Peptides against a protein of PDB entry 2Q3Z. Designs and how they scored, part 5

Target 1, 272 residues: chain A of PDB entry 2Q3Z
Amino acid sequence: YVLTQQGFIYQGSAKFIKNIPWNFGQFEDGILDICLILLDVNPKFLKNAGRDCSRRSSPVYVGRVVSGMVNCNDDQGVLLGRWDNNYGDGVSPMSWIGSVDILRRWKNHGCQRVKYGQCWVFAAVACTVLRCLGIPTRVVTNYNSAHDQNSNLLIEYFRNEFGEIQGDKSEMIWNFHCWVESWMTRPDLQPGYEGWQALDPTPQEKSEGTYCCGPVPVRAIKEGDLSTKYDAPFVFAEVNADVVDWIQQDDGSVHKSINRSLIVGLKISTKS
Target 2, 254 residues: chain A of PDB entry 2Q3Z as posed
Amino acid sequence: YVLTQQGFIYQGSAKFIKNIPWNFGQFQDGILDICLILLDVNPKFLKNAGRDCSRRSSPVYVGRVGSGMVNCNDDQGVLLGRWDNNYGDGVSPMSWIGSVDILRRWKNHGCQRVKYGQCWVFAAVACTVLRCLGIPTRVVTNYNSAHDSNLLIEYFRNSEMIWNFHCWVESWMTRPDLQPGYEGWQALDPTPQEKSEGTYCCGPVPVRAIKEGDLSTKYDAPFVFAEVNADVVDWIQKSINRSLIVGLKISTKS

## One batch from the design tools (peptide; made by RFdiffusion4, then SolubleMPNN)

Design b1_p8_4_s1 (from b1_p8_4, 5 letters changed)
Fold by OpenDDE base, seed 3:
Structure b1_p8_4_s1 (fold): chain B 272 residues (1-272), chain A 8 residues (1-8)
Amino acid sequence: as target 1 above (272 residues)
Amino acid sequence: MPQHPVQP
């Protein structure tokens, strides 16, 4: 997980699983230096360098910083996300074949955000950075991945009396979503939560005011311990959210219906 | 392959 420089990232859909080759390149020339720059431009370092540096021995702290800094939201982070198929002023997310070019572009342009990324690009760059910093990390793909926007562990669709979706603000299930899992101890938690920790660098929801996510123990998600820091409810919802239809009736009443046709979550972890 | 919403 630290030594492997080439791997595969799973994409597609639950019914049609695909993969792409990816060069993580954590040992290529200058990549470690770029990872250190990433740490040195993070908001916590800029606010208090001594405090930030004193905490860099904690993979929990570093993981959370990296999840925030891989995206350019709220900071001088690496990647700008885009999902609207309009990539003409940058590089299509589908064009990337490795993390090295992305990181080099970021650094060489004065830590200017690289256009563009989607989930697997964010995850792959985070994986590279974390591996560079000595944290065992793998990319994870979740098919039918929920994005819970209101922290209720549901994906909610609003429908008219004919079952047609109403409004443009419906919550979303992605065909697939990628994040990373990193191996670390959790001295900040109760015993038994060491091991794989989920981290999500894709800017989906804010955590403590910053677009970052995790680390949260994979065990906590599996056991449904939603009190576990960080961001357990959000990560839990990605893999376990129930789908609910709110159906408006002709009389103005609203009927709640469980949608059993949409099954959230099918997680695949890579071996390297 | 890009991400896209699953059709409900």
Scores: peptide ipSAE 0.532, ipTM 0.951, DockQ to the pose 0.539
Fold by OpenDDE base, seed 4:
Structure b1_p8_4_s1 (fold): chain B 272 residues (1-272), chain A 8 residues (1-8)
Amino acid sequence: as target 1 above (272 residues)
Amino acid sequence: MPQHPVQP
């Protein structure tokens, strides 16, 4: 989890699982230096360098910073996400084969955002950075991954009388989503939450005003403890959200239906 | 393999 530089990232769908090889490259020349630059350009450092540096001994703190800095939202972060299949002004997310080129591009262009990433690219870069910083980290793939936008632990679809989805379709289930899990103690929590912590660097929802997510104990998610920091409800929903259809009839009546055909969550953790 | 929404 720290020493492995080559690995696989799982993609595809729940029914058709695929994987790609990925070079994490945490020990390649200059990568550690780039990871340190990433810390030195984070908003917390820019606001108060002394305070930020004093907290870098905490993997909880560092993990949360890295989660925010791997995406370019809100800061001088590494990657710009894009999902609309229009990548002509950058690099297609599907073209990347490792974290090293991404990090080098970012640094070499004055910490300018790299175009483009999707979930596994964000996760893989975060994995590289965290490993460089001595935090045991693995990439995780979740199939049928929910994106709950209103923190109600539901994916809600509005449908007409014919069952056709109406509205902006803002809430969704991804065919797959990737994030990372990092091993750390949680002295900031009650005893028993040490171990794997979920961190999500893909800019999906804001946490305390910043596009970051976690760390949250995997145990807390498994046990349904949504009160623990950070972002337990969101991460819980990714793997456990229920799907609800709101069917509006011509008379204006609304029927609530539980959609049992869409099963959220099938998490696979990597061994390397 | 890109991400895409699952058709509900």
Scores: peptide ipSAE 0.512, ipTM 0.947, DockQ to the pose 0.540
Fold by OpenDDE base, seed 2:
Structure b1_p8_4_s1 (fold): chain B 272 residues (1-272), chain A 8 residues (1-8)
Amino acid sequence: as target 1 above (272 residues)
Amino acid sequence: MPQHPVQP
């Protein structure tokens, strides 16, 4: 995981799985220096350098910092996300073939956000940075990935009496979503939660006021222990949310229906 | 391959 520089990232849909080659390039010239710059421009360092540096021996701490710094939300982070197919003032997310060019562009432009990324780009850059810092990390793809916005472990669709979707459609299911899993111990938790930890650098929801996510033990998600820090309910929902239709009738009554046609979650963990 | 919402 730390030593592999080239790999594949899974994309597409649950029915039509695809992959792309990706150069993580954590050992290419200057990449380690860029990763150190990333740490040195994080908000926690800027607030209290001594405290931040004293915590960098913790992969839990570093993982959480990296998840926040790979996106440019709230800080001098690396990537700006965009999903509206308007990429003319930057680089299309689909054009990237590796993390190295992204990181070099970021650094060479004075830590200015790189335009643009989507989930796999965020995940891949995070994977590069974490590997560069000596944390075993892999990219994960989840098909039919839920984005729960209200922490109720549901994806809720509101419908009129004709079944037509109403409202802003804020909650959604992605065709696919990517994040990373990093191997670390969890001395900050009860025993048994060492191993793979999920981290999500795509800016979806704020955690403690910052667009970051994790680390959360993959075991905790699998066992349904939502009390474990960080962000267990959100990550749990990504892979295991139930889909509910709220159907308003003409008489003003509301019917709750379980949507069995939308199955959330099909996770693939990469080996490299 | 772009990321996009699944149509409900």
Scores: peptide ipSAE 0.519, ipTM 0.949, DockQ to the pose 0.536
Fold by OpenDDE base, seed 5:
Order: structure tokens, then C-alpha cells, then sequence
Structure b1_p8_4_s1 (fold): chain B 272 residues (1-272), chain A 8 residues (1-8)
């Protein structure tokens, strides 16, 4: 989890699981320096350098900073996400074969955002950075991964009487989604939440005003302890959201569709 | 493989 520089990232769909090789390269030349630059350009450092530096001994703190800084949303972060198949002004997310080139490009271009990433790219870069900083980390893939936007633990589709989806379709289920799990103690929580912590660097929802997610104990998600910081409801929904199809009739009545086959969540963690 | 929404 710290020493392995080569690995696999799972992709595809629940029915057609695939993997790609990935070079994490946490020990390659200059990568540690780039990780330190990443910390030194984070908004918390810019606001109060002394306070930020004093907290860097905490994997909880560092994990949360890295989650926010791997994406370029709201800061000088590493990657810009794009999902519309228009990648001509950058590098296609599918073209990356490792984290090292991404991090080097970011640094060499004055900490300008690298175009482009999708979930596994964000996760892989976060994994590299966290490993480089000595935090045991692995990439996780979740198939049929929910993005709950209203914190109700549901993915809701509204349909007319003809079965046509209405509204903006803001809530969605990804064919797959990747994030990271990092091993750390949680002295900021009650005893028993040490171990794997979920962190999600893909910019999906804001946490305390920043596009970051976690760390949240994997145990808390498994046990349904949604009060556990950070972002337990969101991460819980990624793997456990219920899907509801609403049928809206002309009379204003709303009925739940029955026999929905779509099931959220099939999590695979890497062993390397 | 790209990430994409599952069609409901």
C-alpha cells in the first residue's frame, strides 16, 4: 500500500469488470517535492501557514487537504474533470497510464490544472500523493455508484405517465466510480474507527465549502453511522443509495414504480 | 474506459 508503485485500477461496469495498469510512481524523482508543493499551495496554508504546517502530522488533516487539492475546484489543485468527450484542448482521461506525468505537468506549468481527469485519474493521483506522504492508501472502485445531491440517501427519477424522465437529471448513478481508502487512526472520533478511511478527490459535492470528501471510516459506512465525520452520508449514498422511480400522473398523483432492477453499489478494493 | 451515467 505504500511501497508498491505499479498497480491496477478497476473500471467498466458491474457486468463487465475491466482493469487498467497504473504507475503510481510515488518514489520517482521529484514526486515527493511535488507533493510538498501541493500542500504549500492549499487554501489552508495560504490562509495560515503556521497552523497548516502544525497540522500536517495528522493523516486526517492531510488526507482531507489532498482530497481537495487533487481536483482544481476552488483552488490551485491538480486536475480538471471532464466527462463530455471533448478533450481536444488537453489529454483525454483515458490516455493516462500513471500519476507521475500528471503531477510533473502540474508542477512544471506553475501549478496550473491538468486537463483532463475522471474518477480513476483523481483517485490514482490522490493515491500517489498519500502514499508519497507515508499514508497507506489503495484505490477503490464502486460499480453502479450513486451521486446523491440532496443528502436524502436516494437517487430519485421522476417520470411522466409515458415513462419519460423529467427534470434536470441531476442525481445519477455512475457505471463505476473510484476513490481511495487510507489507513489511519481517528483520534478525533470515538474509539473503534481506526483503519481504512474513505477519501474522494473527484469533485462531486462540497464539504465545508470545498470540493473534498472524507476521511470517513469505512466501518462507519458499513454500520450506517452517518453522524461520523467527514461526509458519511455522501459516501454512504455512493454505495447504498436506494433508487426510486416516481411516476407523475396528470392528476398530480405520484406513485413509486415497482420492480426496479438497478442496485447501487458493488465495491472492489485493490490489494496493492 | 470512460466513466458514464447508467441509463435508468
Amino acid sequence: as target 1 above (272 residues)
Amino acid sequence: MPQHPVQP
Scores: peptide ipSAE 0.489, ipTM 0.940, DockQ to the pose 0.539

Design b1_p8_4_s2 (from b1_p8_4, 5 letters changed)
Fold by OpenDDE base, seed 2:
Structure b1_p8_4_s2 (fold): chain B 272 residues (1-272), chain A 8 residues (1-8)
Amino acid sequence: as target 1 above (272 residues)
Amino acid sequence: MPQHPVAP
């Protein structure tokens, strides 16, 4: 994982799985230096450099910092996300072929956010950075990936008596979503949660006030231990959320219906 | 391939 510089990222849909080649390039010239700059511009370093540096021996701490710094939402992070197909003032997320150009652009422009990324771009850059820092990391793709906004482990659709969706579609299911899994011990948790940890650098929900996610043990998600830090309910929902329709009837009553046609989650882990 | 919402 640390040694592989080229790989594939899975995209598409559950029915039509696709992949793209990606150059992670963690050993290319200057990339490690850029990763160190990323750490040195993080909010925790700026607040207290000594404290931040003292904690960099922890892959848990570093993973969480990287998750936050790959996106630019709260800091001098690397990428600005955009999903509206208006990319004329930057680079289309679909144009990237590797992490190296993104990281170099970021650094060369004074740590100015790079336009633009989507989930796989965020994940791939995070993967590069974490690998540079010696943390075994892989990109993960989840098809029909849920974005739970209220931490109830549900994707909720409100419908009128005719079945028409009402209100803002704040909660949604992505055709696919990418994040990373990193291998680390979890001395901050009870025994047994060492191994793969999910980290999501795509800005979706705030964790402790910052757009970051994880690390959370993949085992905890699998076993349903939602009390496990960090962000277990959110990550659990990405792969396991139930879809519920709230149907308003003519008499004003509301009927709860489980939507069995929308199956959340089909996770594919990369081997490289 | 772009990421997009699945139609409910």
Scores: peptide ipSAE 0.458, ipTM 0.939, DockQ to the pose 0.535
Fold by OpenDDE base, seed 3:
Structure b1_p8_4_s2 (fold): chain B 272 residues (1-272), chain A 8 residues (1-8)
Amino acid sequence: as target 1 above (272 residues)
Amino acid sequence: MPQHPVAP
């Protein structure tokens, strides 16, 4: 989790699981220095360097900073996400084979955002950075991963009387989504929440005004403790959201139907 | 492999 530089990231779908090799490269020359630069350009450091530095001994604090800084949303972060298959002005997310090239490009271009990433790229870069900083970290893949946008723990589809989806599909389920889990103590929580903590660097929802997510105890998610900081409801929904169809009838009435054909969540954790 | 929405 700290020493392994090469591993696999799971992709594909729940029915057709695939993996790609990935070079995390946390011990390659200059990578630690780049990780330190990442910390030194984060908004909290720029606002109050002394306060930021004093908190860097906390893996909880550092994990949250890294989850925000791996994406370029709201800051001088590493990666710009894109999902529309138009990658001509950058590098296709599918082209990356490791974190090292991404981090070097970011640093060498004056901390300009690297184009482009998707979930596994964000997760892999976060994994590299966290490992560099001495935090045991692994990439996690969740198949049929929900993106809850309104914090109601549901994925909601609006349908006409014929069952056809209406509107622009604001909420969605990804075929797969990747994030990281980091091992840390949680002195900021009640006893028993030490261990694996979920962190999601893919810019999906804002947490305290920044596109970041976690850390949240994996145990809290498993036990349904949604009061646990950080971002427990969002992470819970990624793996456990129910799917609901709102069906508009011809008379204007709306019928709520539980969609049992879409099952959210199949999480796979790696040992490497 | 890219991410894509699961068809509802």
Scores: peptide ipSAE 0.486, ipTM 0.942, DockQ to the pose 0.538
Fold by OpenDDE base, seed 5:
Structure b1_p8_4_s2 (fold): chain B 272 residues (1-272), chain A 8 residues (1-8)
Amino acid sequence: as target 1 above (272 residues)
Amino acid sequence: MPQHPVAP
């Protein structure tokens, strides 16, 4: 996981799984230096350099920092996300073939955010950075991946009496979503939560005020231990959320309907 | 391949 520089990232849909080759390039010239710059521009370092540096021996701490810094939300992070198919003022997320060019562009332009990324780009860059820092990491793809916005473990659609979706800020399910899993001990948790930890660098929800996610033990997600830091409910929902339709009638009554046609979660972990 | 919402 640390040594492999080339791999595949899974994309597509649950019914039509695809993959793309990706050059992680964690050992290419200058990449480690860029990763160190990433750490040195993080908000925690800027607030208290000594405290930040003292905590860099913790893969838990570093993982959380990297999760936040791979996206440019709230900080001088690497990538700006965009999903509206308007990429003319940057690079289409679909054009990237590796992490190295992204990281070099970021550094060479004074840590200016790189346009643009989507989930697999965020995940891949995070994977590169974490591997550079000696943390075994792999990219994970989840098909029919839920984005729970209110931490109720549901994807809720509001509909009129005709079944038409109402509102502009509805929760959603992605055809696929990518994040990373990193291998680390969890001395900050009860025994037994060492191993793979989920980290999500795609800016979806804020965690403790920052667009970051994890690390959370994969075991905790599997066992439904939602009290486990960090961000267990959110990650759990990505793979396990139930889908509910709220149908409002003209008389003001509301009918709750379980949407059984939308099954959340089909996770694939890479072997490299 | 881009991400897109699954049609409900």
Scores: peptide ipSAE 0.481, ipTM 0.942, DockQ to the pose 0.537
Fold by OpenDDE base, seed 4:
Structure b1_p8_4_s2 (fold): chain B 272 residues (1-272), chain A 8 residues (1-8)
Amino acid sequence: as target 1 above (272 residues)
Amino acid sequence: MPQHPVAP
């Protein structure tokens, strides 16, 4: 989880699992230096360098910083996400084969955001950075991954009397989503939450005003302890959200129905 | 493979 430089990232769908090879390259020339630059351009460092540096001994703190800095939202972060198939002014997310080129491009262009990433690209870059910083980290893929936008642990679809989805379809389930899990102690929590911590660098929701997510103990998610920092409800929803249909009838009545055809969550952790 | 929403 620190030494492995090459691995696989799982993609596809729950019914058709696929994988791609990925070069994490955490020991390649200059990559550690780039990771240190990433820390030195983070908003917390720019605000108070002494305080930021004093906290870098904490994997919890560093993990959260990296989660925020891998995306370019709110800061000088590494990657710009895009999902609309219009990649002509950059690099298609599907074309990347490793983290090294991404990080080098970012640094070489004055910490300008790299175009473009999707979830596995964000996760893979975060994995590289965290490994460089000595934090054991693995990429995780979750199939039928929910994006809960209103923190109610539900994916809600609004339907007309014919069952057709209405509105902008803001809440959704991804065919797959990737994030990382990092091994660390949690001295900031009650005993028993040491171990794998979920971190999500894909800019989905803001956490304390920044597009970052975690660390949250995998155990807390498994046990349903949603009070555990950070971002337990969001991560829980990714793997456990219920799907609800709100169906409006001709008479103006609304029927609430649990959609059992959409089962959220099938998590696969990598072994390397 | 790109991410895409699962059709409900």
Scores: peptide ipSAE 0.473, ipTM 0.940, DockQ to the pose 0.539

Design b1_p8_4_s3 (from b1_p8_4, 5 letters changed)
Fold by OpenDDE base, seed 3:
Structure b1_p8_4_s3 (fold): chain B 272 residues (1-272), chain A 8 residues (1-8)
Amino acid sequence: as target 1 above (272 residues)
Amino acid sequence: LPQQPVSS
């Protein structure tokens, strides 16, 4: 998890699982230095360098910083996300084959955001950075991954009397979504939450005002302990959200229907 | 290929 420089990332859909090779390259020349630059340009360092540096011995703290800094939202982070198939002014997310080129481009352009990333690109770069910093990390793929925007653990669709979705989908289910899991102790939590911690660097929801997510114990998610920091409800929803249809009738009445056709969550972890 | 919404 720290020593492996090449691996695979799962993609596609639950029915048609695919993978791509990825060069994490955490030991390639200059990559560690770039990871240190990433830490030194984070908002917490810029606000109080001494405090930030004093906390870098904590993988919990570092993991959360990296989650925020891999995306360029709110800071001088690495990647700009884009999902609309308009990538002409940058690099298509599908063209990346490793983290090294992304990190080098970021650094060489004065820490200017790299265009563009999607979930697996964010996750892979985060994995590289965390491994560079000595934190055992793996990329995780979740098929039919929910994005809960209102923290109710539901994906809600509004439909007319014919079952047609009305308006733009506010909430959604991704065909797949990638994040990382990092191995660490959790001295900031009650005993038993050491081990794999989920971190999500894709800018989906704000956590404490910043587009970052985690670390949250995988055990807490599995056991349904949503009180554990950080962001347990959001990560729980990614893998366990229920889907609800709100169907409006002609008489103005609204019917709540549980959508049993959309099953959220099929998580795959990697050994490499 | 890309990450995309599941059809509902």
Scores: peptide ipSAE 0.499, ipTM 0.941, DockQ to the pose 0.549
Fold by OpenDDE base, seed 4:
Structure b1_p8_4_s3 (fold): chain B 272 residues (1-272), chain A 8 residues (1-8)
Amino acid sequence: as target 1 above (272 residues)
Amino acid sequence: LPQQPVSS
């Protein structure tokens, strides 16, 4: 979780699980220095350097900062996400084979956002950074991963009388989604929440005004403790959301139906 | 290969 530099990231779909090799490279030359630069350009440091530095002894604090800084949303973060198959002005997310090149590109271009990433790229870079900072971290993959946009723990599809989805289909389920889990104590929580903490660096929803997510105890998600900071409802929904179809009939009536064909969540945690 | 929405 700290020492391994080579690993695999799981991708694909629930029916067709795939993996790719990934070089995390946390011990390669200059990578630790880049991770320190990442901390020194974060919004909290720029606002109050003394306060930010005083909090860097907390893996909870650092984990949350890294979650926000791996994406370029709201700050000078590392990666710009893109999902529309138009990657000609950058690097296709599918072409990356490790975190080192991404981090070096970011630093060498004056902390300019690297184009482009998708979930596993964000997760892998976060994993590298957290490991560099001495936080045991692993990449996890969740198949049929929900993106709940309105914090109701549901994925809602609006359908016409023919079952065709209406609107922009904003709420969705990913074929797969990746994030990281980091091992830390949680002195900021009630006893019993030490251990693996979920952190999601892919810019999906804002947490306290910033595109970041976690840390949240994996135990809290498993037990359904949605009051636990940070972002328990969102992470819970990623792995446990129910899917609801709202079917409008020709007479204007609406029928609510539970969509049992879409089962959210199949989490695979890596061992290295 | 890319991350994408599932068909529903």
Scores: peptide ipSAE 0.483, ipTM 0.939, DockQ to the pose 0.549
Fold by OpenDDE base, seed 2:
Structure b1_p8_4_s3 (fold): chain B 272 residues (1-272), chain A 8 residues (1-8)
Amino acid sequence: as target 1 above (272 residues)
Amino acid sequence: LPQQPVSS
């Protein structure tokens, strides 16, 4: 997870799983230097360099910083996300074949955000950066991945009497979503939460005011311990949210239908 | 293939 520079990222849908080759390239010339620049332009460093540097020995701290800095939301981060199929003023997310070109472009343009990324691009770049910094990291793909916006562990759809979805559809399920898992100890938690930690660099929800997510112990998610920092409810919902349909009836009553265990988090694929 | 919402 530190030494492997080439790999595959899983994409597609639960029914039609695909993969793409990806060059992580953590040992290519200049990549480590770019990762160090990424740390040196993070908001915490800019606010208090001494404090930030003193905390870089913690993979928990570094992981959280990297999660925030891989996206350009809130900072001078690496990638701008876009999902509307309008990529003419940049590079289509589907055209990337590795992290190296992205990181080099970012640096060479004065840490200007690179256009564009989607989940696997964010995850792959985060994986490269974390590996460069000596943190064992792998990309994970979840099929039928939920995006819970209000931390209620539900994906809620509102439907009229005809079953048609109403509203802005802000809560949703992705066909697939990628994030990373990093191996680290958790001295900031109770014993037993060492091991794989989920980190999500795709800008979905703010955590403590910044578009970042994790680290959260994979064990905590599997056991349903949502009290663990960071962002356990959000990550739990990605893999295990219930889907709720609120269906209006002709008499004005609302029927609540809860769908469990069959939709969200159908499969998780990871590099071994 | 792009990341996209699942139709509900």
Scores: peptide ipSAE 0.434, ipTM 0.930, DockQ to the pose 0.540
Fold by OpenDDE base, seed 1:
Structure b1_p8_4_s3 (fold): chain B 272 residues (1-272), chain A 8 residues (1-8)
Amino acid sequence: as target 1 above (272 residues)
Amino acid sequence: LPQQPVSS
């Protein structure tokens, strides 16, 4: 989780699991220096360098900073996400084979956002950075991964009387989604939440005003402790959300129906 | 290969 520089990332769908090789390259020349630059350009450092530096001994603090800085939302972060198949002005997310080239491009272009990433690219870069900083980290893939936008632990579809989805599909289920889990103690929480912590660097929802997510204890998610910082409801929903159909009737009434055909969550943790 | 919404 710290020493391995090459590994696999799981992709595809629940029915058709695939993987790709990935070079994390945390010990390649200059990569640690780039990770330190990433910390030095984060908004918290720019606001108060002394306070930021004093907190860098905390893997909780660093993990949260990294989750925000791997995406370019709200800051000078590394990657710009794109999912619309229009990648001609950059690099297709599917073309990356490792984190090293991404990080080098970011640094060499004055910390300009790299185009483009999707979930596994964000997760892989975060994994590299966290490993560089001495935090044991692995990439995790979740199939049928929910994106809950209103923190109600549901994926809601609005349908007409014929069962057709109406309006903009704001909430969604991804075929797969990747994030990272990092091993750390949680002195900021009650005892028993040490171990794997989920961090999600893909910009999906804002946490305390920034596109970041976690760390949240994997144990808390498993046990349903949604009060646990950070972002327990969101991460819980990624793996456990129920799907609800709101079916409009001719008289204007709406019927709530549980959609049992869409099962959220199938998490695979990597060994390397 | 790309991340994409599941058909509902």
Scores: peptide ipSAE 0.498, ipTM 0.941, DockQ to the pose 0.546

